# Peptides against a protein of PDB entry 5EFW, part 140

Target 1, 141 residues: chain A of PDB entry 5EFW
Amino acid sequence: TTLERIEKNFVITDPRLPDNPIIFASDSFLQLTEYSREEILGRNARFLQGPETDRATVRKIRDAIDNQTEVTVQLINYTKSGKKFWNLFHLQPMRDQKGDVQYFIGVQLDGTEHVRDAAEREGVMLIKKTAENIDEAAKEL

## One batch from the design tools (peptide; made by RFdiffusion4, then SolubleMPNN)

Design b1_p30_5_s3
Fold by OpenDDE base, seed 5:
Order: sequence, then structure tokens, then C-alpha cells
Structure b1_p30_5_s3 (fold): chain B 141 residues (1-141), chain A 30 residues (1-30)
Amino acid sequence: as target 1 above (141 residues)
Amino acid sequence: EEEEEKKEKEEKEKEEEELKKLKFTEIVPS
């Protein structure tokens, strides 16, 4: 299936619902974050944030949602058990044929360290390409 | 080639339908 072919960490959110909740999460995302699907569906993705998460970076994500634009950032996230990981995160809107935003696609690349230079560029390229693949697969939602 | 293209389109459509079903089952309260 399309979902099986996209073995990446990603979520789809619905900005037309209150608080832009997660409406889909990949199996890989659940494994990464240590949550069950039932624990996260219908919730805003802010549950991944914790004490060391940069609030300014979170605001960049919020601004991108409000402005219906894409954004790529790195931030500290936390698993259910409280383990920290660096999340190279890409967010972009999924638009319908009329150009209206239907959903947001969020893709996560996890790591133990903040990535820079060539490693960062490679990661960004990967998560952006992944987001495009998800967009093509989910455009009919 | 045309037959392969047709099969690919049919597979993509099926996968999109499956994704829609997943969304519905996950979002709509039981």
C-alpha cells in the first residue's frame, strides 16, 4: 500500500478542526515517539515538547501554520518515556485542487545530535522529498 | 506500457481510498 511504501516518521493534521489535531500518524512515528495511535489521534502535536524545547522554534512552526506556509526547523522533542531526541522537522500544507489548505504534513527525522552542514542539508532534502511523496499519496483525503 | 500505466493508476487509486478509510476510522469516534 501507499502507507507501506512511505516508511518514514510523519503525521497529518487537520487545521479545520479545533487546535489542529493529528488525524493520521505513521507506524514509524508511533515507534519513534513511543505512543499508541489512540494516545495521539485527535491531539495537537505539542505533546512532543518538553523543558528543553526551544519556544522560539515552536513559534516558527505555529507561524507557518497560521500563514499556511512550509517550515523546516530542528527542535528537541520527547518520547512518552521522556527520552530526548533532536527532531529535524519539516511542515508543509496539503492543498486541494482549488488551492485551499486541507491538511498539514509533518515529517520528522530523529537524531541524537543537532545536525549541521552537509548532514543537515541531506536530512532536509530527505524530509522534504518525503513530504512530497505523502502529499501525492494523501491528496485525495 | 499502457497496460502497466493503467495498473499503476488503479493501484494508486486503491491506496488513496485505503488512506481515506484510515482517516475516517481514526478521526471519527467509535
Scores: peptide ipSAE 0.022, ipTM 0.535, DockQ to the pose 0.116; fails the geometry check
Fold by OpenDDE base, seed 3:
Structure b1_p30_5_s3 (fold): chain B 141 residues (1-141), chain A 30 residues (1-30)
Amino acid sequence: as target 1 above (141 residues)
Amino acid sequence: EEEEEKKEKEEKEKEEEELKKLKFTEIVPS
């Protein structure tokens, strides 16, 4: 679909379903992670984690989901083939008109290294803006 | 700068219009 072809790495998850599964993934996300859409839809995004993924950072993501808040972190993720990459990850809830959480939007910016300072701020700005764009578009669904 | 901002806005609007055409169906995990 056209939505899938947006040139950004993102997923939409449904916290109202068991284990907050991915219900949508962009083509870019599939290319980054080396998975097919069939392989990831209906699954929790934890399959991207591996041996060097910082568990404290993962807990921050889990806490944000549980508390229905946004979070921005950097963590090591793995492709299907086992390739490591740094993921500058932003998560935020998509709320309905009543303020209830309907979905979560996850945006990924991949890199070979952990980014800091100005580079991090720039990346964060990008992924947050992307998430807002997705939120505005998806609210009409 | 202004032209780039305008192009970004137009691209965003196109993406939003395309997103509105999508239907999300409930996916039940296996």
Scores: peptide ipSAE 0.028, ipTM 0.559, DockQ to the pose 0.154; fails the geometry check
Fold by OpenDDE base, seed 1:
Structure b1_p30_5_s3 (fold): chain B 141 residues (1-141), chain A 30 residues (1-30)
Amino acid sequence: as target 1 above (141 residues)
Amino acid sequence: EEEEEKKEKEEKEKEEEELKKLKFTEIVPS
């Protein structure tokens, strides 16, 4: 589909369903994580976590979901084969016309290292802009 | 600069159209 072909790493999740499962994943996300779409849909994104994933950072993501707020963090994630990558991750709620949260948009920027300073600012700008584009596109559907 | 803004707008519009098509077909609740 057209959304899947967007060359950005992103997922859409449904917080109204048990455990906030992924209901949509881009082709790029599947390539990054080495999972098939069938392996991803209906699952919580926690399968990307592993031994070196900072639990405090994960809690920040959970808190943002629970509080229906946006968050931007960097954390270690793992591909299906067990390869580590740094994930500059942005999550934000998608709201309806009444202001109620319908979905969450998660955008991932992968890297081999933790990004700092200008590189971090550029990455954050990119993933936030991507999330806004997804939000606008989804609302017009 | 104006040409870059135009290209960015066109890219955004294409992305939005692609997202619309994908959303209708690929949103799966389970």
Scores: peptide ipSAE 0.095, ipTM 0.592, DockQ to the pose 0.235; fails the geometry check
Fold by OpenDDE base, seed 4:
Structure b1_p30_5_s3 (fold): chain B 141 residues (1-141), chain A 30 residues (1-30)
Amino acid sequence: as target 1 above (141 residues)
Amino acid sequence: EEEEEKKEKEEKEKEEEELKKLKFTEIVPS
């Protein structure tokens, strides 16, 4: 689909389904993570986590989902082949016209290193802007 | 910076236009 071809790493999840599964993934996300679409659709995004993933950071993500809020964090994620990468991750709710949470948008900026200071600020701005673009685009569907 | 913002806006508009051609059901597995 056109949405899948957006050259950004992102997923859409459905918190109304058990375990908030991925219902949409961009081609870029699939390339980044080395998974096929069939392998990840219907699954919780926790498959990206591994031994060096900070559990406290993961809890922040979980709390954001439970509280229906946005969050921005950096965490170690793993590709299908086990390759580690730093994920500057932004998650925000997609709300319907009534204001109820319908979906979550997750945007990933991958890197070999933990980003700090100006680089982090730039990355955060980018992934937040990307999430907003996806939100607007999805609302028009 | 202004040129980058303009390019980003144009890219967004193109993406939105293409997305309008899709059915929402196409982005959801079922």
Scores: peptide ipSAE 0.036, ipTM 0.543, DockQ to the pose 0.206

Design b1_p30_5_s4
Fold by OpenDDE base, seed 1:
Structure b1_p30_5_s4 (fold): chain B 141 residues (1-141), chain A 30 residues (1-30)
Amino acid sequence: as target 1 above (141 residues)
Amino acid sequence: EEEEEERKKLEEEKKKKEAEAEKFTEIVPS
């Protein structure tokens, strides 16, 4: 679809389904993570976690989902082949006209190392803007 | 062969982590 061809790393999840599974993934996300679309759809995004993923950071994500809020964090993720990467991740709810949460948008910015200061701020701005663009695009479809 | 064994090991470690992992993978706390 047009949404899948957006040249950004993102997924859309459905918190109203058991375990908040991925229902949509961009081509860029598939390329980054080295998974096929069939391997990802219907699964919780926890498959990106591995031995060096900070569990406390993951809890922040869980809390945001449970509280239906947005969050931005940085954590170690793993590709299908086991390659580690730093993931600057932003999650936010997609709401309907009544204000009820329908989906979550997750945007990933990959890097070889933990980003700080100006680089972090720039990355956060980018992924948040991307999430807003995806929200608008998804509503049009 | 060594690469395949390493890949299998990494896959096992990932599966173990997934079983204990919470809902999502995210990056920077902001």
Scores: peptide ipSAE 0.036, ipTM 0.534, DockQ to the pose 0.017; fails the geometry check
Fold by OpenDDE base, seed 3:
Structure b1_p30_5_s4 (fold): chain B 141 residues (1-141), chain A 30 residues (1-30)
Amino acid sequence: as target 1 above (141 residues)
Amino acid sequence: EEEEEERKKLEEEKKKKEAEAEKFTEIVPS
């Protein structure tokens, strides 16, 4: 689909379904994580986590979902092959016309290290802008 | 054999840390 071809790493999840599964993933996300679309659709995104993933950061993501708010964090994620990468991650709710949360948009910016200062600010700006673009594009869902 | 045991130990440690690593991309409340 047009949404899948957006050249950014992102997923869309459905919090109305059990365990907030991924219902959509970009081609870029699949390439980054080394998974096929079939391997990830219908699953919770926790499969990206591993030994060095910080629990406190995960709790922030959980809290954002529970409270239906946005969050931006950096965390260690793992590819299918077990390769570690830093994920500058932004999550935000997608709301319907009534203002109810319909989906969540998760955007990933990968890196070899934790980004700081100017690089972090630029990354945050990019992933937030990407999320807004996805929100607009996903209105057809 | 020692390499396999070390690999298994690393895998168990990985699983333990994954379990201990709470739902990290825990796009899941609870």
Scores: peptide ipSAE 0.024, ipTM 0.442, DockQ to the pose 0.015; fails the geometry check
Fold by OpenDDE base, seed 2:
Structure b1_p30_5_s4 (fold): chain B 141 residues (1-141), chain A 30 residues (1-30)
Amino acid sequence: as target 1 above (141 residues)
Amino acid sequence: EEEEEERKKLEEEKKKKEAEAEKFTEIVPS
């Protein structure tokens, strides 16, 4: 679909379903994570976590979901083959016309290193903008 | 319209997979 072909790493999840599963993933996300679409659809995105993933950072993501808020964090993620990467991750809710949360948009900016300072600010700006674009595109569907 | 149908299909597929999955943490995206 048009959404799948957006050349950004992102997923859409459904918090109204048990365990907030992934309902949509971009082609870029699949390439990044080395998973097929069939392997990830219907699953919670926790499969990207591993031994070096900071549990406190994960809790921040969980809290954002529970509170229906946005969050931006950096954490270690793992590809299917076990390759580690730093994920500058932005999560925000997608709301309906009534203002109720329908979905979450998760955008990933991958890198070999943790980003700081100017690079982090630029990355955050990029992934937030991407999330807004996805939100607008998804609402038109 | 076509994308809405695809979204619905994805939601249904998810619902099936979720029924088999243990509930733990909310999606912890990477």
Scores: peptide ipSAE 0.031, ipTM 0.563, DockQ to the pose 0.025; fails the geometry check
Fold by OpenDDE base, seed 4:
Structure b1_p30_5_s4 (fold): chain B 141 residues (1-141), chain A 30 residues (1-30)
Amino acid sequence: as target 1 above (141 residues)
Amino acid sequence: EEEEEERKKLEEEKKKKEAEAEKFTEIVPS
């Protein structure tokens, strides 16, 4: 679909379904994570986590979902082959006209290192803007 | 039986990996 072809790493999840599964993934996300679409759809994004993933950071993501808020964090994620990468991750709810959460948009910016200072600010700005663009694009579906 | 044990081991490893992966990736709230 047009949404899948957006050249950004992102997923859409459905918090109304058990375990908030991924219902949509961009081609770029699949390439980054080394998974097929079939391997990802219907699953919770936790498969990206591994031994060095900070559990406290993961809890922040969980809290954001539970509170239906946006959050931006950096955490270690793993590809299918086990390759580690730093994920500058942004999550925000997609709301309907009534203000109820329908979906979550997750945007990933990958890197070999933890980004700080100006690089972090730039990355955060980028992934937030990307999330907004996806929100608008997905509303047309 | 050995193949089933290997499958169970892989499934347990997968489940462990999934248990380590809690909810969706975190992003700092605005």
Scores: peptide ipSAE 0.024, ipTM 0.457, DockQ to the pose 0.015; fails the geometry check

Design b1_p30_6_s1 (from b1_p30_6, 9 letters changed)
Fold by OpenDDE base, seed 3:
Structure b1_p30_6_s1 (fold): chain B 141 residues (1-141), chain A 30 residues (1-30)
Amino acid sequence: as target 1 above (141 residues)
Amino acid sequence: MLKIDPSLSEEEKVELRKKHHEEALKKILS
C-alpha cells in the first residue's frame, strides 16, 4: 500500500522549504478538504483556515513549528466549497538519525462538533498513533 | 532520507529539496 492510500487524513510538510509547504497529502485528506493534489502541493496548510478559525489556536500551531515540538488542538477548518468542520489536529516533527527535524506530520480527525472528555482523549490517541505510523512509513521521503 | 552537501548555498539546497520531493511524489503517485 502506498503512503497516499493510507485511509487517514494527513499531510507531510517540509519546514526547510519556504513557508513550510505541503509536500504530501493522503487521498483521504483530499477527499475531506475537497481539493485536488495539484491545488495544495507546495502550499502552506493555512488555506484550510477561515473566518471562524480561532487565531490563538493557529498561533499554537505556529509556535510548535517554530519550536520544533508537537501540538494537539481543535480548530474550525473549511473545505474548498466553504463547508466548516471541526478539526482535531495533531502535528509532530519527523526527525532524522541525528535528531534534526526533516519534516512535519499533520493528522486531521474531522467532525461536526468540538469534542471533549472521553471522546477527545480517544481521538487524540488515534491521531497520535496515526502520526507514529506515518513517521515509520515515510522514511523513504 | 535526502542527503545534501552542507557546503552548498541555501538556494541550492532548496532547489535540490524541491527536485527530490517532485521525484518522490511521482513514485508515490504512479
Scores: peptide ipSAE 0.104, ipTM 0.709, DockQ to the pose 0.773
Fold by OpenDDE base, seed 5:
Structure b1_p30_6_s1 (fold): chain B 141 residues (1-141), chain A 30 residues (1-30)
Amino acid sequence: as target 1 above (141 residues)
Amino acid sequence: MLKIDPSLSEEEKVELRKKHHEEALKKILS
């Protein structure tokens, strides 16, 4: 399918269901986070957070969801085995023809370090472009 | 995209969305 062709780390969540659960996760995302699809579908993505995850950054994500806006941040996430990674994360709403939010698209670019300057700009462009591709493909949902 | 009749109850909407996601995921992952 079109979504299967997108070999990037991403999830789709449904804010119209209780606690905005993950309803789709790419194979790459599962590989990155070391979870099975069955372990994460129906759950809120907060399970990726841990001791060194910046709470202020998490609040920015929460605010974006509440305000139905996009956001791009970097934060520490944890795999199932407890391995830390830097997540350059982009979140944006997917809207219907009337403009109502139907889903959220979350795209993750993993790294061993926090990125700045040109490297950050390049990563942001990549994950935003990926989100747009997912937006088109996810119309089947 | 899923289009749900706004006249449905909130519980009915939730159940309809859950069923839709299950079917959509089967299609995407098949």
Scores: peptide ipSAE 0.149, ipTM 0.763, DockQ to the pose 0.839
Fold by OpenDDE base, seed 4:
Structure b1_p30_6_s1 (fold): chain B 141 residues (1-141), chain A 30 residues (1-30)
Amino acid sequence: as target 1 above (141 residues)
Amino acid sequence: MLKIDPSLSEEEKVELRKKHHEEALKKILS
C-alpha cells in the first residue's frame, strides 16, 4: 500500500482520543524501537523517553500538540531493550477540510549522535518531506 | 471524512473514532 511503501520511521496519533495515542506505526518504527505493534498501538509515545531525555525538549513537543502546530527537535529516546538513540523528530498536524486537526504525524530519524550543521539540515528536510508524504497517503483516515 | 454527531457522549465519540481508524487503516493497508 501507499502508506506501507513509506519505508521511514513514523507514527500517526489521534489527539481526539484520550492521551493522544498512537493509532498507526510503520514497520520501520517498530524495528527501530524494538516494540511490537500490539505493544504501542493505543499508547502515548512517551514510552520512548527515559532518564537522559531532555525535559525541555519534551515540553516543546507537548506545546506543539497543545497549540496544534508543527515542531522539529532532537531528543534522546530509548528502545525496548533500553538502547539510547538520538531522535531527530518532526511533528505536524493533519487537518481536515475545515482546518481542524484530526491527527498528528510523527517522523523519527535515528542516529548514534546528535546531528549538526549540514547533517541536521539534511535530516530535517528528509523528515519534513516524509511527513508530507504521509499526510497525502493517509487522507483516508 | 469522519463525521461525528456532537450530541453523542464522549465515550461514544471515542468508540466511533476507534472503529473508524480500524476500518480506514484496513483500507489503507490493504
Scores: peptide ipSAE 0.277, ipTM 0.826, DockQ to the pose 0.622
Fold by OpenDDE base, seed 1:
Structure b1_p30_6_s1 (fold): chain B 141 residues (1-141), chain A 30 residues (1-30)
Amino acid sequence: as target 1 above (141 residues)
Amino acid sequence: MLKIDPSLSEEEKVELRKKHHEEALKKILS
């Protein structure tokens, strides 16, 4: 499928279900986070957070969901084994023909360090483009 | 995209979405 061909780290969540659970995860996302598909489907993505995850950044994500808007941030996330990584994260709503939010698309770009300037701009461009590709490919959901 | 009758109860809407996700995931992941 077109979604299978998108070899990027991403998830799709359903905000119309309790606690906005993950309903789809790419193979790359599973490899990055070290979880199986069965372990993460139906769960809120907060399991990636840990002690050094900035709470103010998490609040920005929550606010975007509540306000049904997009957001791009960098935050510390943790793999299943407890390894830390920097996540350049982009979140945006997927809307139906009436403009109502149906899903959220989350795209992750992992790194060993916080990025700035040209590197950040390049990463942001990549994850936003990926999100648009996912939006088009996931119309059947 | 899934179209749900707005006149349904919240419980019914949730169940329909769950079933739709299961079917859609099979198509996407198979």
Scores: peptide ipSAE 0.068, ipTM 0.670, DockQ to the pose 0.851

Design b1_p30_6_s2 (from b1_p30_6, 12 letters changed)
Fold by OpenDDE base, seed 1:
Structure b1_p30_6_s2 (fold): chain B 141 residues (1-141), chain A 30 residues (1-30)
Amino acid sequence: as target 1 above (141 residues)
Amino acid sequence: MLELDPSLSEEERQALLREHHKKALEEILS
């Protein structure tokens, strides 16, 4: 089902609003980050960043948003309680029938360590497929 | 995808498309 396919960590953001705030968040995302929906809706996702978050990686995300492109990176994020986790993160634009960007889809795969090689490839495939499922579901409903 | 009245203004068309997306996403996340 649609719910089963997208029962993952993800958010939807609105780049047409100031600072590209989160407008939707999955239940899994809330559980991962330890925030309530009310705490994060309307905010930029940068609240997940902390002291050990690589700024260069964050810039890659910002560049993708500015250029309206997709990006896949790994970065350190923090839960509300301050717990660190590695976030294998994929972001891609959701476009309308005219081709204009309306939203961004962000998908997160959490882990205790930075992943490489086969593990990374598998994770990337998963989060990209998840993003596509969300995009397709939104267009068909 | 939402079929829209071609007689609508571009602004109205865009508004309806955005509304459709939001409703769809809400259904997904419900």
Scores: peptide ipSAE 0.120, ipTM 0.601, DockQ to the pose 0.219
Fold by OpenDDE base, seed 5:
Structure b1_p30_6_s2 (fold): chain B 141 residues (1-141), chain A 30 residues (1-30)
Amino acid sequence: as target 1 above (141 residues)
Amino acid sequence: MLELDPSLSEEERQALLREHHKKALEEILS
């Protein structure tokens, strides 16, 4: 499918289900996080968080979901084996034709360090564009 | 929001979620 051809790290979640579980994960996301599809489907994405994950940043993500808005942040995430990585993360709602939130799209750009300035702007541009591509692909299907 | 039977085991809850997700994904990925 068109959605499966998007070779980026992303998930789709369903806020209409308890605890906003992951309903889709890209192959790249599974490779990055070292989880199988069976291990993550039906779960909230918080399993990526760990000791050094900034709680204030996590609250920003939670607030965006509650308010049905988009957000872009950087936070420490952990793979299944416990490896830390910096996640430049973008979240935005996917709305139906009536304007109601149907799903959330989460896009991840991994790195070895926290990025600033031009590097950050470039990354943000990339993940936002990716989210839009996913949104459009879903609407076309 | 979808309400699940609180008497279900975690495994049963996950099975219901997976089934719901599968149907939802068919709308997106078909």
Scores: peptide ipSAE 0.111, ipTM 0.592, DockQ to the pose 0.146
Fold by OpenDDE base, seed 4:
Order: structure tokens, then sequence, then C-alpha cells
Structure b1_p30_6_s2 (fold): chain B 141 residues (1-141), chain A 30 residues (1-30)
């Protein structure tokens, strides 16, 4: 089902609003991050960052948004309670029929440690496919 | 597929498309 296709950790952000805030979050994402929906809607996702989050990686995300391109990175994020986790993160624009960016789709794959090699490749394929599923589902409904 | 009135301005069309996406996403997340 459509729900099954996107039963993953993801958010949708609105780059046409100030500071590109989260406008939608999956239930899985809320569970992962330990936030309620009301606590995160309308906020930039940077609240997930903390002391050990690599600033250079964050800049890559910012650059992708500015350039309206996709990016895949791994970075340390923090739950509401302060628990660290590795976030294999994929971001891509959602475009209209004219090709104009309307939203951004962010997909997260969480883990207790940084992933490499085959595990990383598999995770990347998964989160990219998830993002495409969200994009297509939004266009079809 | 979203059907829009061809008489709409580009701004109105974009607004309706964004609203359509938001509603679709809400349906997915419901």
Amino acid sequence: as target 1 above (141 residues)
Amino acid sequence: MLELDPSLSEEERQALLREHHKKALEEILS
C-alpha cells in the first residue's frame, strides 16, 4: 500500500517558508527522535544537531538546499532525551510539473554507529527509494 | 492527476499545486 511504501523515517520541509521548516513528519520519525508532532512542526530540522554533529556535513545539506539538489550524508543527531544516533540522511527536492521546487523530502536511516561499505550502499539505496516513493505518492493522490 | 482551470494565473496554479501536495501528504500520513 501507499502507507507501506513510506512507512519510514521522513520529513517534508517547505523551502518557501522562512528557514525551511518541517511541515510533515512520519510517525516513525517522531518515534525515532522522541518528539511530538507539535514540537517539531514549523521548525527547522537543525534541532536534531548537537555537539558531535559534524559542521562540514551540515554545510553539505545547506548547499544542497541552496542549489536545489539532492544529497546523501551521515551525521550524528540527537533525540529529545539527548541520545546520540547516526543518521544516514537523504534529502531531495520535490518538484512540480514545471520542474520548480515545491518541497524537500528528508529520509533518515538510524543506527548506533557509522555505516560503511555494503551496509552504507544498501542504506543509501533504501532511503533514496523511499524518497522517490514519497514523491510519487504525493503526485498521485 | 490534478486538473486545473486553464484560466488561472501562474501564481494561482502554483498555489493550488502546493495545496494539492499538502493534502496528498496529509492523506499519506493519516
Scores: peptide ipSAE 0.206, ipTM 0.648, DockQ to the pose 0.223
Fold by OpenDDE base, seed 2:
Structure b1_p30_6_s2 (fold): chain B 141 residues (1-141), chain A 30 residues (1-30)
Amino acid sequence: as target 1 above (141 residues)
Amino acid sequence: MLELDPSLSEEERQALLREHHKKALEEILS
């Protein structure tokens, strides 16, 4: 499918279900996080969080979901095996023709360290572009 | 909005979520 051809780390979640579970995960995301598709579909993405994940950053994500807005943050996430990585994360709503939120698109750019300045700006541009590509791909289908 | 019965087991909840995501994916990917 068009979405499957997007070789980036991303998920699609359904805020119309309790706890906003993941309903789609890219192959790259599964590889990054070391989970199988069966292990994560139907679950909230909070399983990626761990001891060093900043709670204030998580609250920003939750607020964005509740307010149906986009947000871009960096936070520590963990793979299934417990490996830490910095996640430059972008979240934005996917809306229908009526303007109602149907889904959320979450895009992850992984790294070994927190990125700053030009590297951060470049990463943000990349993940936002990816999110738009996913949104457009979904609209075309 | 899909509401789930809180009396359902986690396994049952996941099963319902799986069925829902399949339908949602069909909607997105069809």
Scores: peptide ipSAE 0.067, ipTM 0.571, DockQ to the pose 0.143

Design b1_p30_6_s3 (from b1_p30_6, 8 letters changed)
Fold by OpenDDE base, seed 4:
Structure b1_p30_6_s3 (fold): chain B 141 residues (1-141), chain A 30 residues (1-30)
Amino acid sequence: as target 1 above (141 residues)
Amino acid sequence: MLELDPSLSEEEKIELRKKHIEEQLKKILE
C-alpha cells in the first residue's frame, strides 16, 4: 500500500536552504542510521558517508541536486555506530505547481550486500515508487 | 508555495518548512 511504501527509509531536504539540509526524516530512516531526529535535522546528509563511500557516486548525487534532476545510485553508508551498509539510493526533486524545485526526496534501501541484476531492478522500482508516493502525498493536501 | 520571513534564522526556516511538509504528509504518515 501507499502507507507501507512511505514507511520506508526516506528524507526530505531543502535545496533552498544553505547546503541542502534534511528537513524531514522518516522513523525508519532514523532507525536505520541510528541517529536521533535532533541529530540530523538541519544537516546535509553527507554525514552518512565514510572511508569506503565511493566519491564518484557521491559526485553523481551532487550533480543531480545541482542540475535539479533525479538519480539512482548504490553506495556505502555508515550508521552512527560506524556500521557499513549498502544504500540503494534514489533522489528526485519535488516541484511546485509552477515547476520550481521545492524539496528533494531521498529514499534509501539498505542491505549488507551490493545488489545486482533482478534484485537491483526490484529495489530500484521500490525506491522510485516510494519517492513518487511521497511526492503525491505531499501534493494531495 | 510557503513563503518565509527572510529575517528568520536558518533554524527557524528549517522548522517552518519541516512543519509545512509534515502537515502535507500527515494524512499518510500518521
Scores: peptide ipSAE 0.304, ipTM 0.832, DockQ to the pose 0.349
Fold by OpenDDE base, seed 1:
Structure b1_p30_6_s3 (fold): chain B 141 residues (1-141), chain A 30 residues (1-30)
Amino acid sequence: as target 1 above (141 residues)
Amino acid sequence: MLELDPSLSEEEKIELRKKHIEEQLKKILE
């Protein structure tokens, strides 16, 4: 089903609002991060970052948002309780019929380790496909 | 796509778009 295709860890953010806040979060994302929906809606996703989060990687995400482009990175994130996890993260803009950016789609794949090679390629394929599914589903409604 | 009244302020348009996307995503994802 459509729901099954996009039942993954993801958020939608609104770059037209101050500080690009999260305006939608999937149930899986809430379970992963240990936050309630009320705790994260309206906030910038930077609350997932912590002491061991690579700042250079964060800058890549910021640059992608500023330049309205997509990016795929791996970074350390933290749950509400402080548990660290590796986040294979994909971000891409959602555009209107004129090509203007309306929202950003962020998809997360969590793991206990940084992934490389075949595992990374497989994960990247998964989260990119998920982002496309979300984009298509949202536009069809 | 959501059609908006051009006479609305930018803030109003943003809020309406926000509500629209939230409602649409809830229908398919929640």
Scores: peptide ipSAE 0.228, ipTM 0.787, DockQ to the pose 0.356; fails the geometry check
Fold by OpenDDE base, seed 3:
Structure b1_p30_6_s3 (fold): chain B 141 residues (1-141), chain A 30 residues (1-30)
Amino acid sequence: as target 1 above (141 residues)
Amino acid sequence: MLELDPSLSEEEKIELRKKHIEEQLKKILE
């Protein structure tokens, strides 16, 4: 089902609103980050960042948004309680039939460690596929 | 596509768009 295909950690953001806020969050994302839906909707996702979050990696995300491109990175994020986790993060634009960006899809794969090599490739494949599933589902909007 | 009254404040527009999109996405994705 559509629900099963997208039963992952993800958010939808709206770059047409000030500061590209989160406008949708999956239940899994809320569970991962320990925030309620009310706490995160309308906010930029930067609240997940903290002291050990690599600023250069954050800049890659910002650049992708500004350039309306996709990006895949790994970065340290923090839950509401302050717990650190490695976030294998994929972001891609959701475009309309004219090719204009309507939203961004952000997919998070959490882990206790930075992943490399085959594990990283597998994770990237997974989160990219998830993003595509979300994109396809959202075409019904 | 949601079309809003241009006379609304920016804050009101943001809230209405957010609410609309959230509800639509919930219907489709969850």
Scores: peptide ipSAE 0.226, ipTM 0.781, DockQ to the pose 0.320
Fold by OpenDDE base, seed 5:
Structure b1_p30_6_s3 (fold): chain B 141 residues (1-141), chain A 30 residues (1-30)
Amino acid sequence: as target 1 above (141 residues)
Amino acid sequence: MLELDPSLSEEEKIELRKKHIEEQLKKILE
């Protein structure tokens, strides 16, 4: 679909379903993580975590979901084959006209290293802008 | 907002919401 062909790494999850499963994944996300669409739809995104994933960072993500707020973090994720990558990750809720959360938008920027300073600021700007574009596009007109 | 029948399976709800989002994005991106 058109949404799937957006050349950005992102997923949309549904917190109104048990365990906040992925209901949409971009082609780029599937390529990055080495999973098929069939393997990830309906699952919680925690399958990307592994031995070196910082649990405190994961808790920040969980807190943001529970509090229905946005969060930006960097964490180690793993592909299906077990390859590690640094994920500069931004999560934000998609709200309806009443202000109620309908979905979460997760945007991933992958890299081989943890980024700081100007590189981090640039990456954060990119993934936040991507999330806003997705939010605007997905909202009912 | 898309309203769903609560009697639907979780998989059915996922598919319907996915399709709804895809349709909304097509309106803006195309």
Scores: peptide ipSAE 0.086, ipTM 0.682, DockQ to the pose 0.308

